# Peptides against a protein of PDB entry 4M9S, part 1

No score or structure here was measured in a lab: all are predicted.

Target 1, 135 residues: chain A of PDB entry 4M9S
Amino acid sequence: SRGLVGVECITPYSYKSLAMALQRCVEVLSDEDRSALAFAVVMPPGVDIPVKLWSCVIPVDICSNEEEQLDDEVADRLKRLSKRGALLSGKRMPVLTFKIDHIIHMFLKHVVDAQTIANGISILEQRLLEIGNNN
Unless a header shows other numbers, all headers, positions and changes below count from the first letter of the chain.
Peptide ipSAE was made for these designs. It is ipSAE averaged over its two directions, with the distance scale d0 held at 1.0 Angstrom where the peptide's residues are scored. Compare it between designs on one protein only; published cut-offs may not apply.
A fold fails the geometry check if it doesn't show the stated peptide or something in it is severely misdrawn.

## One batch from the design tools (peptide; made by RFdiffusion4, then SolubleMPNN)

Design b1_p11_3_s2
Fold by OpenDDE base, seed 5:
Structure b1_p11_3_s2 (fold): chain B 135 residues (1-135), chain A 11 residues (1-11)
Amino acid sequence: as target 1 above (135 residues)
Amino acid sequence: PRPKVLKAKLP
């Protein structure tokens, strides 16, 4: 399937039809994958974001504190989302990255709870500061 | 373990 890359909402009708299709896609996700998709709203659309930065906001339950396991588990979730339609676009080279398209980001901004978005941004900011201080 | 502290609500 060709990803939604380059699809712009030209009309309100196109947006509504796309939103309905996306809603159906979201409904069949697991709770974990749905949560991961919701937190994708905190990322800037159209930008290839390294998995390391995704790991700051994607909720995972890992048994180990190993950073390598965190990034792998996050990458697996994002890979599953990328396989479900055009929810995310992944690139492997030169660095493993994932990107959210503008149209999907617009959808998420309307359907994800405002407090969830605010919390996700706050956590991203906090963890980015921690990463910056450890470098 | 890194706790799932964040609960996302999608409609």
Scores: peptide ipSAE 0.037, ipTM 0.688, DockQ to the pose 0.095
Fold by OpenDDE base, seed 3:
Structure b1_p11_3_s2 (fold): chain B 135 residues (1-135), chain A 11 residues (1-11)
Amino acid sequence: as target 1 above (135 residues)
Amino acid sequence: PRPKVLKAKLP
């Protein structure tokens, strides 16, 4: 008996219900944590991304003298998001990483402003090139 | 200062 892996066809209804639930989760975030979540859309879903790469796109208002604290501040924001349900998944070993799930990423692609996404990708690309040239 | 250009617009 071949178990029918029931492809649960996510009905448009299930999608709307999930989107509404996620929207409520976003509404209770601080402005800073909400901004951090928005820029998570530029990361590939299902991949454990090191904090150093997250720091390229997470908006943190730090003074120039506090650049050494950038990764710590970014990590704190991502940790808060990981505690808000299934928004992010964190791993501490072997390196501190965070992952966005495919469902959350799909939601963000639909709700985050297209210009914000484009800007986030451009900034990520630029900062990755700078990191690559300094190595 | 890191450029303040990253304005996230979520609904």
Scores: peptide ipSAE 0.039, ipTM 0.695, DockQ to the pose 0.092
Fold by OpenDDE base, seed 4:
Structure b1_p11_3_s2 (fold): chain B 135 residues (1-135), chain A 11 residues (1-11)
Amino acid sequence: as target 1 above (135 residues)
Amino acid sequence: PRPKVLKAKLP
């Protein structure tokens, strides 16, 4: 899998072309997958993040409050995103993780509403504290 | 109830 990890955005034109390509990829997503992608902006780029942490910010409607069902539904959404080009990179081993690339993250910072980003960060921080206190 | 995360409008 040739990850776009090596595309140094050397020029503003490359950025614009990449942004246009990404925009097209985003437009064909379902509303749910698009929403999930938007909240990926709150994660640090270039880091393999466990699904459990993604579940703190990915907006899924689950019938049960069980963490296991939440993680599975989140994982399914992130898997779909990872199959759509360079949006996310998934690893199954040793632990199921997903990573957002720096370029995608920069794109999201420009296109996702600032209030949405701020809210997402606040929610992540709150839920991380809850996870930390329950361990 | 999971806080309804405000619909991120991706363009």
Scores: peptide ipSAE 0.040, ipTM 0.704, DockQ to the pose 0.097
Fold by OpenDDE base, seed 2:
Structure b1_p11_3_s2 (fold): chain B 135 residues (1-135), chain A 11 residues (1-11)
Amino acid sequence: as target 1 above (135 residues)
Amino acid sequence: PRPKVLKAKLP
């Protein structure tokens, strides 16, 4: 089984054109969706991540402490992002998941502020520990 | 309300 993980060698030229296209896509996002996209950088690329894990890092202002409402609101944001170009890829079955592509992830690593990335990772780690301890 | 204080700065 030849898993040609074709590392598409993105030429600097392809990266610039892609970056410009992505920048335009990002500019038309709402502030909320743009923030959600920024925090997508903390997730491993190419992996189908359950919404519950996304909810650890996606900034959502929820009036209720109900985890179910959090997941729904996060899912809605991620769904909007998935409909805008190739920003995210959503799967509904067997479990609702979203995946960030390697190319998009590389873009985000270059454009998202390093402190934002660090904060996002820290928050993810903290909340994952909390989830793990409450199970 | 869990304020997720995540300030994302995208350029």
Scores: peptide ipSAE 0.039, ipTM 0.695, DockQ to the pose 0.092; fails the geometry check

## One batch from the design tools (peptide; made by RFdiffusion4, then SolubleMPNN)

Design b1_p14_1_s3
Fold by OpenDDE base, seed 1:
Structure b1_p14_1_s3 (fold): chain B 135 residues (1-135), chain A 14 residues (1-14)
Amino acid sequence: as target 1 above (135 residues)
Amino acid sequence: STTYKTIKVAPPPL
């Protein structure tokens, strides 16, 4: 599976074709995976983000409040997204991280509603403060 | 446990 070579130079034509391709990829996602993808817009693009930070914004239904189970479930969702086109890039070593590329992030900024983005940022900020206070 | 409601991803603007 050849990773989509990041198109460095996006022509208007390539952008339109990419947008259509991404739309189709999003349409075939489950509702849960689509929601996870939507919240990926709150992360800074081009940065390898640890799963622990992703767990602050990715909505998951877990049977327990154990942090380890949360991270595992979030990781599984992000792994599924990384297997569908170029939605996310995963790195296993030295620490499990996921990255959203600039082009995908830009796409999400246009297709995710502003209220969802604002809510996601607020939730991330709140949970980061909680993590910071527990350390 | 904040159950985030399913987010509808809007189609890309035409």
Scores: peptide ipSAE 0.026, ipTM 0.589, DockQ to the pose 0.064
Fold by OpenDDE base, seed 4:
Structure b1_p14_1_s3 (fold): chain B 135 residues (1-135), chain A 14 residues (1-14)
Amino acid sequence: as target 1 above (135 residues)
Amino acid sequence: STTYKTIKVAPPPL
């Protein structure tokens, strides 16, 4: 049993009620949006992250390898997630950013498998290094 | 210009 039992969450909601609500929200997501949410766990919580950096870890399947199309598809996924309450919060100005809340992040750390988290972190690190070397 | 590659990783069931 993937026990959420060990998560200390400071929330106005009971941990059990919040966990159940989040679980239900996740269950009704499409496979693509659920995948995007899973990889959101690799981002630091409480930080406004630009779409460009999200595109490093959000899995997308596009016919074109154009960066603009990738960022747009990632942005659309994150926007859909942001409409699902507290899953993500977006800001449009000055640059489009998304932030994962600490509570949601803690939830994801316990429900996303360790290998996926490790892989996502590795992918993010590799792609950030590539971006840094090309600039 | 860095071209971002698509990633296809099987997500865990959430």
Scores: peptide ipSAE 0.025, ipTM 0.569, DockQ to the pose 0.046
Fold by OpenDDE base, seed 3:
Structure b1_p14_1_s3 (fold): chain B 135 residues (1-135), chain A 14 residues (1-14)
Amino acid sequence: as target 1 above (135 residues)
Amino acid sequence: STTYKTIKVAPPPL
């Protein structure tokens, strides 16, 4: 049992001040980017997740059924979120990945609707099963 | 047609 090293993120900011700052950041997002951020709650925090897996849950309007376009559009959304500071952390090498921080994830668990979370998890599980069966 | 349902992020209670 690898003990979750509780990263006590000693933020000099009170939990309340951090929550207010995050709330303001979410309010200025476009509806599209806000939706993407909401679905990020279904991912495990602190893990570098490949864009391919993000594409399972991030809602994008795809003009074409090409999988390559899906991943690119998802990557663009996640990149925009990463530019808003602590919302997401991106890595380009060796593979393009994005990570949601524990603090952000905890915030999202409180502000994202429970039904939305449940639906997102269900969609992720279904798509992961489909990927697994096609291999 | 994958209808992505709009995630209504409930604004935090003021």
Scores: peptide ipSAE 0.026, ipTM 0.583, DockQ to the pose 0.051
Fold by OpenDDE base, seed 5:
Structure b1_p14_1_s3 (fold): chain B 135 residues (1-135), chain A 14 residues (1-14)
Amino acid sequence: as target 1 above (135 residues)
Amino acid sequence: STTYKTIKVAPPPL
């Protein structure tokens, strides 16, 4: 039985209408929340990602070097995004995670600057290595 | 090492 790989053909029309709707959602965000959303593009879509990993790429200005405060601030930003037009999906159990869906991720790949994406990936890789070496 | 997590975000083209 040859499994027909159903090519979900996103029609150009569906993409255009989605892009317009999402653009409006993004325009009403604060600069901080918009920046957080932009960096969500570096995460794999459809995967529940722990807040600790999000904290590697989400830009936050914290007054304290306490790691716990960083994760809390990142979580708050991601929670706000999850309440805005389903930009992210959050789960509290078994651990606090956030997920970007494939449709939103595809949108971000088209609207986020290529250099920003490249920089975000580089930063994520560096910080993951640091976490791995400190364990 | 205290990594200052200042990502200089280029403004998204939006």
Scores: peptide ipSAE 0.026, ipTM 0.574, DockQ to the pose 0.047

Design b1_p14_7_s2
Fold by OpenDDE base, seed 1:
Structure b1_p14_7_s2 (fold): chain B 135 residues (1-135), chain A 14 residues (1-14)
Amino acid sequence: as target 1 above (135 residues)
Amino acid sequence: SLEQLRARLAAASA
């Protein structure tokens, strides 16, 4: 699935219109999917990010001892988000990845709580360090 | 790349 292409420069009117449309889409999401979308703001826009890296920041409230199950759950959430059009774009080859567009990222920067963003960045940094040290 | 991602995150948290 493909989202809307990010535009480097948008008019205030275009941004407002998009924001209103996106807000409506966000309102119909489940709490879990909405949380996943919120944490997408910590990812660099326009980059195909493997599910493994998404799993570092996407919150999962169901207890699981299987890492594979956690990745599958994250993938399912991201797949659902990708079906909402502009929210995410997914690719399955060479590996399963998801990408957030610049314009959606910009939207999230305005609507996601600042503390949530800060926490997400901190968590991602720590987990990336752990992955790097263990490999 | 992973390194680029780390660099971006470090910059964002600074």
Scores: peptide ipSAE 0.148, ipTM 0.761, DockQ to the pose 0.036
Fold by OpenDDE base, seed 3:
Structure b1_p14_7_s2 (fold): chain B 135 residues (1-135), chain A 14 residues (1-14)
Amino acid sequence: as target 1 above (135 residues)
Amino acid sequence: SLEQLRARLAAASA
């Protein structure tokens, strides 16, 4: 399991319609889904990212350490996020991927804690190295 | 690609 702590998203843009709408979307998420969304900020916007790479940064607390089960849990979370408006866009073919658009990514940069972003990037880099070594 | 992603992340974290 991976024990990353989720972050609550709070925006200072109280009177900006886009920020307000996004904040409302974030507020209705479960703690797990909100945490997953927070760590989406570490991904480059506008890029279709395979689930396997998402699983490197999305926190999972209760799943076994079997890779397939972890990927399935991550995929389920990302699928739920993709069903909530423009939070994520999923693509099934040829490989299951998800992407975050520039607008959502910009929003997350403003509401996710800087240390959380830095930690997420570090964890991703570490796990990417591990994947490379195990192949 | 994975290498492209690594490069982007490295640039962002540097």
Scores: peptide ipSAE 0.149, ipTM 0.767, DockQ to the pose 0.030
Fold by OpenDDE base, seed 4:
Structure b1_p14_7_s2 (fold): chain B 135 residues (1-135), chain A 14 residues (1-14)
Amino acid sequence: as target 1 above (135 residues)
Amino acid sequence: SLEQLRARLAAASA
């Protein structure tokens, strides 16, 4: 299955309050934004990642087959996430990038399905190889 | 590993 587990996350005591707040925040997200957030866990924390690379793992059910439009849809989702608490941080210039914080990443690592994480990592690795070969 | 992914992402972003 995809997405976040319905069970409360297990976090260190120092981040318990934050984890509870984050869980509540996640619960009010749309299904598509929640899915995007789930797959953010496969990215290394603390790294500014271009939207093109996010698009390798962020699921988009309904979208044009044009790459630019796909990136725009992914970017919109990530932008929404960046406006909600500390879920993501974005940089607009010079290149649009998004970054997941270590604390948020730790939270997701405990609440996202293990199979989703494994699949996401595999997909990302495959897509990176494809991108590398095409460059 | 995440470390390996970080390196790959850096290379892919260049």
Scores: peptide ipSAE 0.077, ipTM 0.712, DockQ to the pose 0.031
Fold by OpenDDE base, seed 5:
Structure b1_p14_7_s2 (fold): chain B 135 residues (1-135), chain A 14 residues (1-14)
Amino acid sequence: as target 1 above (135 residues)
Amino acid sequence: SLEQLRARLAAASA
């Protein structure tokens, strides 16, 4: 297993301890990586999500007229997060995907601003519709 | 699938 996968939080004490540990990990991230992590909360936990779908919500400061470039930038951010152990789990084959663990997701639900979560979900839903219509 | 993801996201948003 990777990181906190399979860990269960059954007491408030356990949650507090995990939250504190995770907060330390989050604090050392760059602003852009921390932002990417925040928006990971909009994804369903425990599911391998392809980079293309992550790119629908992960904010990128660079202008890119090519979807591949956008995906590459997003992938780089998510890769860095995955190298931080428990934050994300990356899978390279058969396609590049990333997954957020249930415990991490639970943590993010408590620390990410509610409006940010709502906005992220809305944006994702809209962009998913666009992708679906173009296929 | 995209449809499955949409369904999961919709459920999570409810």
Scores: peptide ipSAE 0.065, ipTM 0.714, DockQ to the pose 0.035

## One batch from the design tools (peptide; made by RFdiffusion4, then SolubleMPNN)

Design b1_p15_2_s3
Fold by OpenDDE base, seed 4:
Parts: sequence; C-alpha cells; structure tokens
Structure b1_p15_2_s3 (fold): chain B 135 residues (1-135), chain A 15 residues (1-15)
Amino acid sequence: as target 1 above (135 residues)
Amino acid sequence: SSAAKLLREASEKAL
C-alpha cells in the first residue's frame, strides 16, 4: 500500500491524526533509520533527490572508506523508510532517487528540533559546494 | 535559500 501518501492535512484534527500515525511509524524504526528520517527534513519536499545528494546529510556511523558503500548504506536506509508508510517515495530510473512528500515534510518540521534542521542545512550547503568544486 | 539553489543545481547535474 502507499501508506500515508496522499493524506491531506486540511484541519488541525487531520494533522493530529496524521501525526499520531506517523509517530507510530517512527517509533518502530531503528535508531539509524529514525536519524535518517530526521535529516530528510532538510530536503525540499516534492523533489526527486539522487542518493548521492541524500548522502550529504544522512549520517552513517560505520562505513568503509569506499564511497560506493556509503551510498549503498544510505540507499538501504532510504529504501526501508520508503517501505514504512511511504515516508519516502523512491524511483530507480534513470537514477535512484528518493522524494519526501509535503505532508511528511510538514510533520518533520514540527518534530525535528530547529538546531538539527539548521545544522543539516549547513552541512548540506558545505558538502554541495565541495562536490561542485570537485567537478 | 542558498542550500535550495545549490541542491537544485546539483540535482539537475546528477539527473
């Protein structure tokens, strides 16, 4: 099923109901997947974002020095999130991408602390500049 | 924001 995708928050009640449903989804996540979900808030909603760019903000505690392994780990986390109430939507072609929907993003903006959001944005900006300079 | 601009540019390049 597509989970929570397509749910509209028209009223405060609708938002509350959605928030409760999302909270249940969040509670059953592993710590690492929950962290990944939190950092998804720094991405613009409704945009298909390549895994490489997700890797700029998704924290990975243990990885090899191989960039491909990092991307694979990030992809696995995002895939798990996409399977849980459609927290994310994935596309495989032409490039593996993930998208956060507006409703999920709105939820995250309310529950993720402002400092985490600010830090995530700063990290994203820095790493994007580094990527740009290396090309 | 600068982040949004950079992300858009990077996304366009990567896709």
Scores: peptide ipSAE 0.266, ipTM 0.845, DockQ to the pose 0.033
Fold by OpenDDE base, seed 1:
Parts: sequence; structure tokens; C-alpha cells
Structure b1_p15_2_s3 (fold): chain B 135 residues (1-135), chain A 15 residues (1-15)
Amino acid sequence: as target 1 above (135 residues)
Amino acid sequence: SSAAKLLREASEKAL
């Protein structure tokens, strides 16, 4: 299911307040978790995305060559983010998925570097094509 | 976008 279409702030005041609150939440994250959150901007908001697909864009510095361990590390990061209020929403059944909210996504679009977003989208597209060819 | 389409398709296969 996809959530609300077209999220707009009620007032400039509400937007500023929300941005400030989110900034405070982001500031207390580790560098790794903050990086993971930044790359969440490449995902469509309001969509439950399987961890396997998140692993296509979430950068992992230290991980084994085992695909399962990569997914576990990504899942751990996403789980930590999901514990920080409305940053992400996790769903365990039937498949472990995570979803970014429209409001959070809109915030990220304003604060994440445009080149980072473009690169992330490009990487995602390439890796999705590779997955599609191997399956 | 093309990425969104691919992601939806991949998501549907993974779910």
C-alpha cells in the first residue's frame, strides 16, 4: 500500500519546527547511521521496501563477503533508524521491509546533497538491473 | 522514473 499523495506543510512555521526536530534527531546518530539515512532519500516514500533492496544503496564499510551478512548489517542500521521516531517504519511480516515516510523524505530532499542523491539513484538503477538479470 | 519502476518490480518479486 502507498500512503498519502502529496504532503504539504500546513504553515511555514510547522515546516521549520519539523525540520528543527528532525535535525536534532539526525545529529545524535552515528556517522554510519546518518549516512544510511541520507541514502534513504533515493527510495520512493510510502513504499515497503525489502531489506535486500535497501542493501543496494546503503553503504557498508565493514562486512563479510556473505550476502546474508550484508543484509543483516543493513537491517541492523535500518532497525536503529526505525527506533528514532518517524525516520523509518519497519515491518517484519511477511518479509522484513522498511518504509520512509513522505515527510521525512521531503526533509531529506532539502538537506541531502543533490549529487549524492543523483549518485544514489544511479547506483540503485544499476544494481536493480543486475539483480533482474541474475534472477 | 525508471528507477522507481524497477524498484517496484523488484519489490513485488521479493515480497
Scores: peptide ipSAE 0.271, ipTM 0.846, DockQ to the pose 0.034
Fold by OpenDDE base, seed 5:
Structure b1_p15_2_s3 (fold): chain B 135 residues (1-135), chain A 15 residues (1-15)
Amino acid sequence: as target 1 above (135 residues)
Amino acid sequence: SSAAKLLREASEKAL
């Protein structure tokens, strides 16, 4: 899927229309996919992020504790989000990565609960430190 | 931010 391409001047009207469209898209997601999308807000927009790093923040309730299985489950969720057009952009080669576009990220900052964002950042920081220490 | 730095470092290792 091609990400949102181009620099547009965001007007209040344009934002409202976009927000409405995105809200409809979000409403039809499964709870798990919607949760994954919510936590995408903690990632920097416009950056291709490896699945391993996504797995640091994407909640997985029912899965093996094996890192590979967790990554696979996260990847599946992100792939589904990527298939919904502009929500995420995925790259398969050379490494599986996903990117959130700035516009979607901006939308999420407005609709995702502030505590969720704060928790996500905290979790990300903690797990990234662990990854750094274990390598 | 600290998170951004850590993410960059982790990304460099993972890519």
Scores: peptide ipSAE 0.262, ipTM 0.842, DockQ to the pose 0.033
Fold by OpenDDE base, seed 3:
Structure b1_p15_2_s3 (fold): chain B 135 residues (1-135), chain A 15 residues (1-15)
Amino acid sequence: as target 1 above (135 residues)
Amino acid sequence: SSAAKLLREASEKAL
């Protein structure tokens, strides 16, 4: 796995202050939304990712067997996260996409359990390969 | 293939 090139994020805020503010925002999330945010760490920061690809890693416990319903549920979670300010940025055109900011991504890499990150990456790789093989 | 490469390729096809 090619390690993410360490991108230095220049912020006017101290790392401690930013981390404290983000932690407060995370604490008020529902368990489902917090879980979705945690798995956002497996995505490359600063890239507009289609909802279909987010659905490869965002865990959904209760969903119909239809792929469309899975994407809708994932989209709803990501939309809620985007309403929490800097957590995610949504774009509706040309395709519904969401992007994680580099600052948020760095925060998540620090606070999300290493095994959870590793599992998320493995799941993403597996499902992307399956999508590629089915096309 | 790395997950990042696959993701970029999939993203490019979807956009």
Scores: peptide ipSAE 0.240, ipTM 0.829, DockQ to the pose 0.033

## One batch from the design tools (peptide; made by RFdiffusion4, then SolubleMPNN)

Design b1_p16_3_s2
Fold by OpenDDE base, seed 5:
Structure b1_p16_3_s2 (fold): chain B 135 residues (1-135), chain A 16 residues (1-16)
Amino acid sequence: as target 1 above (135 residues)
Amino acid sequence: MEVSKKLLQNLKKLRS
């Protein structure tokens, strides 16, 4: 599959150097945050995604199954990622959203294992269909 | 926001 590996971006960093820097950044993340970042690969790059939709694919083990608590936990993880370099960018107003950059997305496609990507796609697709595309 | 439709389309691209 082609995916988004063909995306061209302008950066002051070479792909190799940027990838190395990103890899180091990923290595110091907690397991939960690293997992959240991995599943960000299923999101379209450059799009502000509301937390509710992130919660459809981000694994959460430390909270109740209540939607609000799930969203809060996911938001916390994404917020931490947004404060770690260029991993994500967040917007609070008017609605809390997070966006993955094209470069980061390309990086993730190369480093996230194929099974995780496939699982994330399947999970997200299923949940989007279940919620009836109301977002 | 109508983001869901775009997400679904992106999934197709990601699988290709």
Scores: peptide ipSAE 0.387, ipTM 0.885, DockQ to the pose 0.039; fails the geometry check
Fold by OpenDDE base, seed 3:
Structure b1_p16_3_s2 (fold): chain B 135 residues (1-135), chain A 16 residues (1-16)
Amino acid sequence: as target 1 above (135 residues)
Amino acid sequence: MEVSKKLLQNLKKLRS
């Protein structure tokens, strides 16, 4: 299976209550938003990342192949996640970016399916290579 | 790009 594990797992957190609260928050997300959150694990924590780079790893099932529409769909998902508190932090100025916090990132490293992490890494590496070759 | 460098560094950490 792909995505976030639905069952609480053992984490290296000193505060298990925080992990439980985050798990409940993840469970109330839509399937699409939960999938987007899972792939956020491949991003470095504490870094403001442009939507274009998020779109390299966030899977989009139903949208046009047009680049502009793809970025808009990704942005909408990330915006919804940012409204769920500490899951993501959005910044509109000077450029639209999203950031994952260290505490959330540590949580994801232990609850996201291993295959999802591996796929996310592979996809991001491929996309970065393509972008680099076109620059 | 600085962001790209940080992305690659994070990937290395995830693989370890």
Scores: peptide ipSAE 0.389, ipTM 0.887, DockQ to the pose 0.036
Fold by OpenDDE base, seed 4:
Structure b1_p16_3_s2 (fold): chain B 135 residues (1-135), chain A 16 residues (1-16)
Amino acid sequence: as target 1 above (135 residues)
Amino acid sequence: MEVSKKLLQNLKKLRS
């Protein structure tokens, strides 16, 4: 299976107006979407990233282990995030991709717990190596 | 390959 299961985002940072606004956006998310957002911190900001690569770190807790279905579930979560306060930016053509902007990424770096970040880094690195070996 | 390299670079930054 790809991604992590059952990890939640910790968002205690609220010192500035920007942080407060973003915190409100995070608070209204479902647990699944909030978790997905948390792991977006391991992605480089400003880069259009294919859903397949997002699925390397986005938690999948309900759907089957079928890769196609997993990618669809991840895509749905990312789409919801893109609609909620523009937490992500989606692009359909030529390939479905999502990117995190610098502001959101900076916010996440401050509010996502260190253990989640560390786990996300480790998992993403492992998955990238696996993908790289197959290509 | 290009995206993967960028991802790896970002990971290095996050680890520092």
Scores: peptide ipSAE 0.386, ipTM 0.885, DockQ to the pose 0.036
Fold by OpenDDE base, seed 1:
Structure b1_p16_3_s2 (fold): chain B 135 residues (1-135), chain A 16 residues (1-16)
Amino acid sequence: as target 1 above (135 residues)
Amino acid sequence: MEVSKKLLQNLKKLRS
């Protein structure tokens, strides 16, 4: 899907209309995809993030404990989000990454509850420390 | 990963 790179709100009305469109997109998401989108707020906007790092914060209910399967399921969710109102931008080469744009990130900061944001930050920090210790 | 280290640093700053 197309991203929001280079998009700028020229008027308050433009921002409002975009927010309404984004809210509509969020409302039709499944619970799983909406949860994934909520936790995307902890990622820095404009940065290509590898799927492995997305898997640190996106909850996935899978039967297998294999990390490879976890990454695949996370990737599928992120792909679905990228097809909904350009919520994310995916890049396949050289490595599969997903990026949240500044406008979407700003929207999420206003609609995602503060406790969810705080929890997401804590979870991501913990997982990153674990990854760092294992490598 | 270079990105993971960068993210960790950013998170620490956000909590400060």
Scores: peptide ipSAE 0.374, ipTM 0.884, DockQ to the pose 0.033; fails the geometry check

